# Ledger of designs, part 48: peptides against a protein of PDB entry 3OIQ

Target 1, 212 residues: chain A of PDB entry 3OIQ
Amino acid sequence: KNRIFVSSSKDFEGYPSKAIVPVQFVALLTSIHLTETKCLLGFSNFERRGDQSQEDQYLIKLKFKDRGSERLARITISLLCQYFDIELPDLDSDSGASPTVILRDIHLERLCFSSCKALYVSKHGNYTLFLEDIKPLDLVSVISTISTKSTNSSKHSSSELISECDLNNSLVDIFNNLIEMNRDEKNRFKFVKLIHYDIELKKFVQDQQKVL

## One batch from the design tools (peptide; made by RFdiffusion4, then SolubleMPNN)

Design b1_p14_4_s3 (from b1_p14_4, 4 letters changed)
Fold by OpenDDE base, seed 5:
Structure b1_p14_4_s3 (fold): chain B 212 residues (1-212), chain A 14 residues (1-14)
Amino acid sequence: as target 1 above (212 residues)
Amino acid sequence: SFSISYKNPPISLD
């Protein structure tokens, strides 16, 4: 079955009430919710949705049912946090209580771009997205990808070209949304407040702001 | 860059 690229989490409003659909999207990690019973990752492209919170537009579940699958969830979270330099409490602490991690508004401190593959699962109109794969994206690579968009008409297959175009378009849309948020005095998001705000990101944002 | 594959327990529509 072909995996559907999702540019907006609104696309799911048109999805079947009873289906399993493999999907792919790119978004910023906004939240982590790990408890003894569930693991959820929140993602957003910060698409404007009226007065609703723009965080957690994609709520991705890591389902576990046993200690082995729970460990896999914990490892997944640890690896993501390690990649993004997100400080977590020690998840391996010998205190037999499974550590609870609740992080929100991650995007206010770090731009954690992620390419996600998930299963859309609907039973009664309501859906859950289950994680299949996550690829964290390096910010420098994201900036480079957006900046070089014009030249690589390379010989990739039509399906790969579509996926790359979709990815690149979504990355641009995310940055455009972040620029709008940064311009909004009421929005808590500011590029200058990012821990990793450097000269490269500053220059990129300034250059993108001139095109918008 | 790395990719993390995650295997959920079986998902059923039943």
Scores: peptide ipSAE 0.633, ipTM 0.951, DockQ to the pose 0.929
Fold by OpenDDE base, seed 1:
Order: C-alpha cells, then structure tokens, then sequence
Structure b1_p14_4_s3 (fold): chain B 212 residues (1-212), chain A 14 residues (1-14)
C-alpha cells in the first residue's frame, strides 16, 4: 500500500473504522510519555481546533511487549532527545526500576520538527498510530527549505515532487500557526522564550510575519 | 540528518 501524507490529524476522522494504513506527517514534538507499560510521543501542527489544547494532535505509540522491545523504545527516546538537546533523566541507571519520563509542552522551549512515518491502526472506530520511522529535522534546514521554495522546482519525479510539496506546505503551515500563537497574548508560546532563539530564527519569523 | 526506524511487535486487527 502507498504511504499517505497527512496534512491534518482531522484526516483520521474520515479513515476506516477497521484498517491498517501507512501514513506520513511532519509536526512538532510536544510530549514524551515513557512508563513501564507504554511509550507515547505527542506531536502537533498547532492547527486551530476550537478551544481544545493544540498539543498532542498526533499521539504516536512505540509498542513494546518484552524487555528487548522496551529497550528499543528507550534507545529511540534517548536518540531523539540527544538530537533535540532535550535533557532526560539517566535512563541507564542500574536501579532495577524502569525509568519514567513525562515531558510536556516541549514546543515552549524547543522547536522539534519531525517527519514521522506511522501505521494508522483502527479496530472499533478508535485508532492508534504506531511509529515506523522518525526523522528529526534541523531548524536551519527547515528555514532554508521554506525560504528556497519560491524559485526552483527541480525536475523530480511526480511522486517526489508531491512529497516535497506536501512537506514544505506543512512546514509553512506550522510556522504560520506558531506566528499566530506568538501574536496571541493568551497563548503561552513565544518565540523569544525558545532556548535556541537566535538571530536567524528572529529574522525568519520577522520576514514571515510581514506576509501574514 | 538521520532517521530512527522503529520495529513494533506484530500488529493485528484480529
């Protein structure tokens, strides 16, 4: 089956009540929930959904069933956090207790852009997204990608062009949503509160704000 | 850039 690019988590409302569908999306990491029984990653595009929290629009499960698969989940979380410079408690502590990690509101401190491949799995009207692949995206690369789209569509295959266009459009939408959140005095998100807020990000945001 | 592939245990609809 072809992988479907998902631009909104609302798309899943139209999905079959009993299916397995390979999907792909790009979003910001908003939460990490690692316990003895489950591992969940929360992501959001910050699409406006009325008065509901804009966090965790995509809940991605890392399924484990044994110590080996649990270790794989922990390694995955460690690698992701290492890339984004997210401080975790020592997950290798010789204390025979499985470490619990609960992080929320990650986007308030760091913009953790991620391209995710997942399996949409529904059985009884409810669905679960299972992680297949995660690619963390560098913020400089994201900014460069958005900025360069204005000129040269290189002749890629129609399928590659669609995927690149979909990715770029979603990245633009995320930034536009963040700009709206930053303008809202009631919203906790502010670009200037990001740990990695620099001159490049500042300039990019200022330039994007002129178009909105 | 790198990617992290994650292998879930078997997923069944049954």
Amino acid sequence: as target 1 above (212 residues)
Amino acid sequence: SFSISYKNPPISLD
Scores: peptide ipSAE 0.633, ipTM 0.952, DockQ to the pose 0.957
Fold by OpenDDE base, seed 2:
Structure b1_p14_4_s3 (fold): chain B 212 residues (1-212), chain A 14 residues (1-14)
Amino acid sequence: as target 1 above (212 residues)
Amino acid sequence: SFSISYKNPPISLD
């Protein structure tokens, strides 16, 4: 089956009640939940859903069953956190107790853009998304991608079934949502509170705000 | 840019 690009987590409401569907989306990392029993990554594109929390629209499970697969989950989390400069407690601590990591509201401090491949697995109407692949995206590259597509529409690089258009549109949508959140006095998200808030991001946000 | 492939244990609908 071809991998489906998902622009909204609402798309899953229309998915089969009993299926395995390969999916892909781009979103911001919002939470990390690593315990002895589970590993979950929360992602959001911050699509407005009324008064509901805009966090964790995509809950991605890293399934483990044994020490080897648990270690793989830990390594995955460590690598992501290293890439995004997220401070974690030492996950390799010999203390025999599996370190618990619970991070929330990551997007309030860092914009952690991620392209995720996952398996949608539905049973009895409920679904779980299982991680297959995660590609962290550099913010500078995201900004560049959005800025360049505003000028060059044409090159269909044919090979990956997921159009470069879908990815870029989702990135634009995320930024637009963040701009709206930044404008909302009730919203905790503010660009100026990001640890990595720099002149480039400031300029980009200012330019995008003129289009909205 | 790098990607991390994650191998889940077998997933079954059964």
Scores: peptide ipSAE 0.633, ipTM 0.951, DockQ to the pose 0.941
Fold by OpenDDE base, seed 3:
Order: C-alpha cells, then structure tokens, then sequence
Structure b1_p14_4_s3 (fold): chain B 212 residues (1-212), chain A 14 residues (1-14)
C-alpha cells in the first residue's frame, strides 16, 4: 500500500473503521509519555480546533511487550531527546524500576520539528498510530527550506518519501499557526520564550508576520 | 540528519 501524507489529524475522522494504513506527517513534538506499560509521543501542527487542546493532535505509540522491546522504546526516546537537547532522567538505571518520563508542552521551550512515518490501525472506529520511523528536523534547515522554496528535491524516487511540496506546505502551516498563537494574548506559546530563540528565528518570524 | 526506524511487535486486526 502507498504511504499517505497527512496534512491534518482530522483526516483520520474519514479513515476506515477497520484498517491498517501507512501514513506520514510533519509536526512538532509536544509530549513524551513513558511508563512501564506504554510509550507515547505527542505531536501537533497546532491546527485550530476551537476550545480543544492543540497539544497531542497526533498521539504516536511505541509498542512494546517485553523487556527487550521496552529497551528499544527507551533507546528511541533517548536518541530523539539527545537530538533536540531535551534533558531526560537516566533511562539505563540498573535500579530495576522502569523509569517514568512525563514531559508536556515541549513546544513552549523548543520547536522540535519531526517527520514521522506511522501505521494507522483501527478496529472499531477507534484508532492507534504506531511509530515506524521518525526523522527529527533541524530548525535552521526548516527555516531555510521555507525561505528558499527549495526545489532541491533529492531525486530519491522511492514512493515512500514525503513529497517536497507536502513537506514545505506543512512546515509553512505550522509556522503560520505558531504566529497566530504568538499574537493571541491568552496563548502560552511565545517565540521569545523558546530556549533557542535567536536573531535568525526572530527575523524569519518578523518576515512571515508581514505576509499574514 | 538521522532517522530512527522503530520495529513494533506484530500488529494485527484479529
């Protein structure tokens, strides 16, 4: 089956009640939830949904069933957090207690852009998204990509890649949504509160605000 | 940039 690009988490409302569908999307990491029994990553594009929380629009599960597969989930989280400079408690502690990690509202401190491949799995109208692949995106590269409308499609002709147009459109939409949130006095998100807020990001936001 | 491939335990609709 061809992998489907998803621009909105609302697309899943129209998906089959009993299916396995490979999907891909681009979003910001918003939460991490690791316990002894589950591992979940929350993502959002911050699409307006009325009074609903804009966090965790895409809830991605890392499934494990045993100690070995749980270790793989921990390694995956550690690698992701290392890339985004997110501090985690020591997940390799020999203390026999599985470390619990609960992080929320990650986007308030860091813009963690991620390209995700997942399996949409539904049985009775309810669905779960299972992680297949995650590619963290560098913020400087994201800004550059949006600013240049880069047509540098690396000709990776594999039918499994996100189209450059779909990726760029989603990145633009996310920034536009963040700009709207930044303008809203009731919204907790502010660009100036990001740990990595610099002159480049400031200039980019100012230039985008003139077009909106 | 790197990517992380994650292998889930078997997923079934059964």
Amino acid sequence: as target 1 above (212 residues)
Amino acid sequence: SFSISYKNPPISLD
Scores: peptide ipSAE 0.632, ipTM 0.951, DockQ to the pose 0.939

Design b1_p14_4_s4 (from b1_p14_4, 5 letters changed)
Fold by OpenDDE base, seed 2:
Structure b1_p14_4_s4 (fold): chain B 212 residues (1-212), chain A 14 residues (1-14)
Amino acid sequence: as target 1 above (212 residues)
Amino acid sequence: SFSISYKNPPISLE
């Protein structure tokens, strides 16, 4: 079955009440919730939804049933956090209690762009998104991709072509939403508060602000 | 760039 690119988490409201649908989206990592019983990753594109929280618009589950699959979830979280330079408590602590990790508002400190493949699984009108694949995206690469209107349709082989256009459009939309949040005095998000805020990001944001 | 593939335990609609 072809994977569907999702530009908005609202798209799931129109999805079948009993289905398994492979999906893909790009969003910012907003939360990590690892406990003994579950692992959840929150993502957002910060699409305005009225008075609703803009966080965790995509709640992605890493399902585990046993210690082996739990270990796989932990390794996945560790690798993701290592890539984004997110400090985690020591997950390898020999104390037989699985460490609980609850991180929220990650986007207030770090822009963690991620391309996610997931399974939409619905039952009785409710759905769960299960992680299949996560590709962390480097911010410099994201900025470069947006700045260089990729006229280079490198014809990579046709079968899983989630359009480079869909990815690029979603990345632009995310930045536009962040710019709007940055302009809003009531919004906690500010580019200047990012740990990795540099001259390149500053210039990019300033240039994007002129187009909006 | 790398990707992390995650294998969930079997998911059924049953």
Scores: peptide ipSAE 0.624, ipTM 0.948, DockQ to the pose 0.949
Fold by OpenDDE base, seed 5:
Structure b1_p14_4_s4 (fold): chain B 212 residues (1-212), chain A 14 residues (1-14)
Amino acid sequence: as target 1 above (212 residues)
Amino acid sequence: SFSISYKNPPISLE
């Protein structure tokens, strides 16, 4: 079955009420919710959705049912946080209690771009997204990708072109949304408040702001 | 860059 690229989490409103659909999207990590019974990753592209919170537009579940699958969830979270330099409480603490991690508003401090593969699973009109794969994206690579692809119509296969164009378009859309948020005085998001705000990101944002 | 594959327990529509 072909994996569907999702540019908006609104796309799921048109999905079947009883289905399993493999999907892919790119978004910013906004939240981590790890408890004894569940692991959820929140993602957003910050698409404007009226007065609703722009966070957690994609709630991705890491399902576990036993200690082995729970360990896999914890390892996944640890690896993501390590990649993004997100400080976690020690998840390996000998205290026998499964650590609870609740992080929100991650995007206010770090831009954690992630390419996600998930299963859309619906029953009775409600759905859950289950993680299949996550690829964290380096910000420098994201900036480079957006900056370079305005010109290279290189003859790649039609299927690879679509996926790459979809990814790039979504990355551009995310940055445009962040620029709008940064311009909004009521929005808590500000590029200058990012821990990793550097000269490269500053220049990129300034250049993108001139096109918008 | 790395990718993390995650295997969920079986998902059923039943």
Scores: peptide ipSAE 0.624, ipTM 0.948, DockQ to the pose 0.940
Fold by OpenDDE base, seed 1:
Structure b1_p14_4_s4 (fold): chain B 212 residues (1-212), chain A 14 residues (1-14)
Amino acid sequence: as target 1 above (212 residues)
Amino acid sequence: SFSISYKNPPISLE
């Protein structure tokens, strides 16, 4: 089955009540929930959804059923946190207690852009997204991708027709949503509060704000 | 850039 690019988590409202659908999206990492019984990653594009929290619009499950698969989930979380410079408590502590990690509001400190491949699995009208692949995106690369008018459709003949346009449009939409949040005095998100706020990000945001 | 592939245990609709 072809993988479907998803621009909004609202798209899932129109999905079949009993299906397995390979999907892909790009979003910001907003939460990590690792316990003895589950591993969940929260993502958002910060699309306005009335008065509801804009966090965790995509809840991605890392399914485990045994100690081996649980270890794989922990390694996955450690690698993501290492890439994004997110401090985790020592997951290797010899204390026979499974480490619990609960991080929220990650986007308030770090912009963790991620391209996710997942399985949409619906049963009885409810769905779960299961992680298949996650690619963390470097912020400098994201800024460069948005700033360069992609005139060169490099015909990458890979039958993974993820339109370079779909990725770029979603990245632009995320930044536009963040700019709106930054302008809202009631919103906790502020670019200047990001740990990695630098002159490059500042300039990019200022240039994007002139177009909105 | 790298990607992390995650293998879930079998997923069934049954």
Scores: peptide ipSAE 0.626, ipTM 0.948, DockQ to the pose 0.947
Fold by OpenDDE base, seed 3:
Structure b1_p14_4_s4 (fold): chain B 212 residues (1-212), chain A 14 residues (1-14)
Amino acid sequence: as target 1 above (212 residues)
Amino acid sequence: SFSISYKNPPISLE
């Protein structure tokens, strides 16, 4: 089955009530919820959805059922957090207590762009997204990709016909949404409050704000 | 490029 690129988490409202569909999306990591019984990653494109929280628009589950699969979830979270410079409590503690990690509002401090492959699984109208692959994206690379208007169709022969255009459009949409949030005095998100706010990001935001 | 592949335990529609 071909993997479907998802531009909005609203797309899932039109998905079959009983299906397994491989999907891919790009979003910002917003939350991490690791407990003894579940591991969830929250992602958002920050699409305006009325009065609904813009966080956790994509709730991705790392399924585990045993200590071995739980360890895999912990390793996955550790590696992701290591890449984004997110401080976690020691997940490797030999103390037989599974560490609980609850992080929210990650986007207020760090823009953690992530390309996610997941399985949409629905049984009775309700769905769960299960993680298959996560690729963290470097912010400099994201900015460069948006700025260069990469019309260079890299003919990379990956049989996954995800249009480079779909990826780029989603990245642009996310930044546009962040710019709107930054302009909103009621919104807690501000670019200048990001830990990694630098001259490059500042310039990019300033240039993008002139177009919006 | 860095990526993390995650293998879920079997997922059934059952």
Scores: peptide ipSAE 0.629, ipTM 0.948, DockQ to the pose 0.957

Design b1_p14_5_s1 (from b1_p14_5, 7 letters changed)
Fold by OpenDDE base, seed 4:
Structure b1_p14_5_s1 (fold): chain B 212 residues (1-212), chain A 14 residues (1-14)
Amino acid sequence: as target 1 above (212 residues)
Amino acid sequence: SPKNLNEEELQEIL
């Protein structure tokens, strides 16, 4: 089955009530929820959805049913947090208690762009997204990709390649939404409050603000 | 809003 690129989490409202659909999206990591019984990752594109929290638009479940899947989930969380410079408690502590990690509003401190592959799994109109793969994206690489308007459609004709256009459009939409949030005095998100706020990001945001 | 599948429903599918 071809993997479907998803630009909005609203797309799932039109999905079959009983299906398994491989999907892919790009979003910002907004939350991490690791407990003794579950592992969830929250992602958002910050699309406007009325007065609801814009975090966790994509709630992704990691398989967490046995020691092997639990270990894989913990490793995945550790590697993501290492990549994004997110401070975690030691997940390998010999204390026999699996550490609980609950992080929210990650986007207020760090822009954690992630390309996610997931399985949409539905039954009786309810659904869960299961993580298949996650690729953290470097912010400098994201900025460069948007700025260069990649006209090189290298038509590598493998049925698994996301349209470079779909990825770029989603990245632009995320930045546009963040710019709108930054302009809103009521919104907690501010680019200048990001721990990694640098001259490059500042310049990029200023240049994007002129187009909006 | 669609609810997440419960753990029993997930075990039948995975």
Scores: peptide ipSAE 0.119, ipTM 0.820, DockQ to the pose 0.236
Fold by OpenDDE base, seed 5:
Structure b1_p14_5_s1 (fold): chain B 212 residues (1-212), chain A 14 residues (1-14)
Amino acid sequence: as target 1 above (212 residues)
Amino acid sequence: SPKNLNEEELQEIL
């Protein structure tokens, strides 16, 4: 079955009311919700959605039904947080209660770009996205990818692989949305408040701001 | 906003 690249979480409004569709998207990690009974990841591309919070546009559920799936969920969260340098409370505390992790507004401190594969599962017009795979993306690699592709619009690679163009377009759109948020005085997002704000990111943002 | 499927609905589909 072909995996569909999703550029907008609004695409799901047009999806069948009863379906299982493999999807892929790229977005920023915005929230982590790990409890004793649930594991959810929030992602956003910060598309304009009127006055609604632009957070958690992609709410992704990890399977959390048995000890094996719970363990996989916890390991997934730990590895993501380690990759993005997100401080978690010690999950290995000798108190046999698994710690609850509730993180929100992650994008205010860290740009956690992630390529996600998920299953769209719907019934009666309601849907849930189940995580199948996640690849964290390095910010330097994202910046380099956006900066280099402004010149190579000429390879029709007819490979059924999710177009490297779709990924790049979505990454550009995310940065454009972040630039708009940064320009808005009412928006809490500011590039200069990111913990990893460096000279490279500063230069990239300044160069992108000239194109918008 | 589309609601998440409940656990019972999810068990019937997955």
Scores: peptide ipSAE 0.118, ipTM 0.821, DockQ to the pose 0.231
Fold by OpenDDE base, seed 3:
Structure b1_p14_5_s1 (fold): chain B 212 residues (1-212), chain A 14 residues (1-14)
Amino acid sequence: as target 1 above (212 residues)
Amino acid sequence: SPKNLNEEELQEIL
């Protein structure tokens, strides 16, 4: 089955009430929820949804049913947090207690761009997204990709790649939404409060603000 | 809003 690129989490409102659909999206990591019984990742593109929370628009479940899947979930969380410089409590504590990790509002401190592959699984009009694959994206590379309309069609003919156009449009939409949030005095998000706020990000935001 | 599937519903599908 072809994997569907998802530009909005509203697309799932039109999805079949009983289906398995492979999907992909690009979004910011907003939350991590690791307990003894579950592992969840929250993502958002910060699309305006009226009075609905702009956080956790994509709630992704990791399989967490046996020691092997639990270990894989913990390794996935550790690798993501290492890549994004997110401080985790030591997951290897000899105390036999499974460490609980609950992080929220990650986007207020760090822009954690992620390309996700997931399975949309629905029954009786309810759905769950299961993580299949995750690729963290470097912020400098994201800024470069938006700033340079890549005219280099490298014909890598693999039927599993996200369209470069779909990726670029999704990244632009996320930044536009963040710029709108930054302009809103009621919104907690401010670019200047990001831990990694540098001259490059500042310049990029200032240049994008002139087009909006 | 669509709710998450419970663990039993997921085990029947996966």
Scores: peptide ipSAE 0.121, ipTM 0.822, DockQ to the pose 0.232
Fold by OpenDDE base, seed 1:
Structure b1_p14_5_s1 (fold): chain B 212 residues (1-212), chain A 14 residues (1-14)
Amino acid sequence: as target 1 above (212 residues)
Amino acid sequence: SPKNLNEEELQEIL
């Protein structure tokens, strides 16, 4: 079955009330919720949704039903946090209580771009997104990809064609939304408050702001 | 807004 690229979390409002659909999207990591009983990742494109929080537009569940799936979820969270330089409490505390991790508003400190593969599962008009795969994206690579005008469509026949156009468009849309949030005095998001705010990101944002 | 499936509903599908 072909995997569907999702540009907006609103697309799921039109999805079947009983289905299993493989999907993919690109978004910023906004939250991590790891408890004794569940593991959730929140993502957002910061698409304008009226007065509602723009966080957790994509709520992704990790399987957490047995000791094996729980271990895999914890390893996944650890690896993501290591990649994005997110400080976690020591998960290896010899005291048999699994540490609880609840992080919110991650995008206020770090831009954690992620390419996600998920399974949309619906019943009775309710749905859950299950994580199938996650690829963290390097910010320098994201900036370079947006800055290089798409002229090299080398048709390499990868049978999982994420349209390079769909990926690039989603990355541009995220940056445009962040620029709008940065311009809004009421919005908590500011590029200058990012821990990794450097000269390269500053220049890129300044150049994008001239086009908007 | 669509709600998340509960654990029981998920066990029937997965």
Scores: peptide ipSAE 0.119, ipTM 0.821, DockQ to the pose 0.235

Design b1_p14_5_s2 (from b1_p14_5, 10 letters changed)
Fold by OpenDDE base, seed 2:
Structure b1_p14_5_s2 (fold): chain B 212 residues (1-212), chain A 14 residues (1-14)
Amino acid sequence: as target 1 above (212 residues)
Amino acid sequence: MKKDLNVEELKEIL
């Protein structure tokens, strides 16, 4: 079954009311919700939605039904947080309670670009997205990819017909949306408040701002 | 479409 690239979480409004569809998108990690009973990841591309919150546009569920799936969810969260330098509350509280992690607005401190594979599952006009795979993206690699007009369609091997163009366009759209948020005085997002705000990111943002 | 299927609705699909 071909995986569908999703550029907007609005695309799911047109999806079948009873289906199972493999999807892929790129977005920023905005929230982590790990409890004793569930694991959720929030993602956003910060597309304008009127007065609606721009966070958690993609709410992704991890399987959390048995000790094996719960362990896999916890390992996934730990590895993502290690990759993005996200400080977790001490998961090792001697209380014997399953570690609870509730992080929100992650994008205000860190740009956590992620390529996500998910399963869209719908019934009775409702849907859920289940995580199948996640690849964290390095910010320097994202900046380089946008800055290089890569005319090189490197034919990377033959199993997922997701065009390099769809990924690059979505990365550009995310940065454009962040630039608009940074210009809005009412928006909490500011590039200068990112923990990893450096000379490279500053220059890239300044150069992109001249094209908008 | 509304977000979030409940756990029982999901058990019938998966």
Scores: peptide ipSAE 0.057, ipTM 0.757, DockQ to the pose 0.252
Fold by OpenDDE base, seed 3:
Structure b1_p14_5_s2 (fold): chain B 212 residues (1-212), chain A 14 residues (1-14)
Amino acid sequence: as target 1 above (212 residues)
Amino acid sequence: MKKDLNVEELKEIL
């Protein structure tokens, strides 16, 4: 089955009530929920949804049914947090208690861009997204990719079934949504409050704000 | 559509 690129988590409202659909999206990591019995990742593109929370628009489950899947989930969380400089409590505590990690509002401190492959699984009009693969994206690379779309059609044939256009359009949409949130005095999100707020991000935001 | 299939519903599909 071809993988479907998803630009909005609203698309799932129109999806079949009984299906398995391979999907892909790009979004910001907003939450991590690791307990003894489950592992969840929250993602958002911050699309405006009226009075609904803009966090956790994509709630992704990691398989957590046996020691092997639990270990894989913990390793996945550790590697993501290492890549994004997210401080985790030591997951290898000699105390025999599985460490609980509950992080929320990650986007208020760090822009954790992630390309996610997932299985959409539905039954009886309910759905779950299962993580298949995750690629963290470097913020400097995201900024450069958005900025360079004005000057180079270099055909690099990478055999991934995603239009380079869909990824880049979703990255632009996320930044536009963040700029709108930053302009809103009621919104907690501010670029200047990001731990990694630098001269490059500042300049990029200032240049994008002139186009919007 | 509602989010969240229960574990039993998921075991029948996977």
Scores: peptide ipSAE 0.027, ipTM 0.697, DockQ to the pose 0.251
Fold by OpenDDE base, seed 1:
Structure b1_p14_5_s2 (fold): chain B 212 residues (1-212), chain A 14 residues (1-14)
Amino acid sequence: as target 1 above (212 residues)
Amino acid sequence: MKKDLNVEELKEIL
């Protein structure tokens, strides 16, 4: 079944009320919610939605139904946090309780670009997104990909890959949304408050700001 | 706004 690229979480409003659809998107990691009973990842492209929170526009569930799936979810969270240099609270509970992780507003400190594959599952007009795969994206690689106006459509394999154009457009849209948030004095997001704010990111943002 | 499916609704689909 062909995987559908999703540019906006609004697209799911038009999706069938009873379906299973493989989807993919790129977004920033905004939240992690790991408890004893569930594992959720929040993502956003920061698309403006009126007065609604721009966080968790894509809420993704990890399977968390047995010790095997719970272990896989915990390993997935640990690997993502290691990749993005996210400090997990010291899980040294000598109490034998499963560690609880609740992180929010991750985008205020770190730009955690992620390419996600998920299953859209719907019934009775409600839906859930289940994680199938996640690829963290390196920020330097994201900046280079946007900066290189890809004239190199190397036609390798006409089957199942995200259009390089769809990925690039979504990455540009995310940066444009972040630039608008950075210009808004009421918005908590500021590029200069990112822990990894360097000369390269500064230059890239300054160059993008001249086009908007 | 679509809401998340509960666990029982998901067992009937999967």
Scores: peptide ipSAE 0.102, ipTM 0.797, DockQ to the pose 0.248; fails the geometry check
Fold by OpenDDE base, seed 5:
Structure b1_p14_5_s2 (fold): chain B 212 residues (1-212), chain A 14 residues (1-14)
Amino acid sequence: as target 1 above (212 residues)
Amino acid sequence: MKKDLNVEELKEIL
């Protein structure tokens, strides 16, 4: 089955009431929910949805049904948190209690760009997204990718790989949405409050703000 | 928000 690139989590509203569809999207990590019985990752593109919370637009389940899947979920969370420099409570405590991790509003402190592959699974109009693969994206690499592509309108490459255009358009849309949130005095998101707010990100945001 | 499928509903699809 061909994997569908999803630019908006609203696309799932139009998806079949009974289907299994492989999808891919890029979004910011907004939440982590790891308990003894569940592992969920929240992602958002911060698309305008009226008065609804813009967090967790993509709620992704990790398989958590057996010891092997639980271990894989925990390792996935640990590796993501290590990559994004997210402090986790010590998962290795000799207390035989599975550590509970509940993180929210991650985007207020860190821009955790992630390329996700998931299975959309639906029945009776309800759906669940199951994580198949996740690639964390480096912020410097995201900034460089957006900055370099304002100049290359031309190359048809017919290959069934999710177009590098779709990924870049979604990254631009995310930054545009973050700029709008940063301009809104009521929004808690501010670029200057990011732990990793540096001269490069500052310059990039200032340059993008002139185009919007 | 579309509701998550329960474990029983998921077993019938997967």
Scores: peptide ipSAE 0.028, ipTM 0.689, DockQ to the pose 0.206

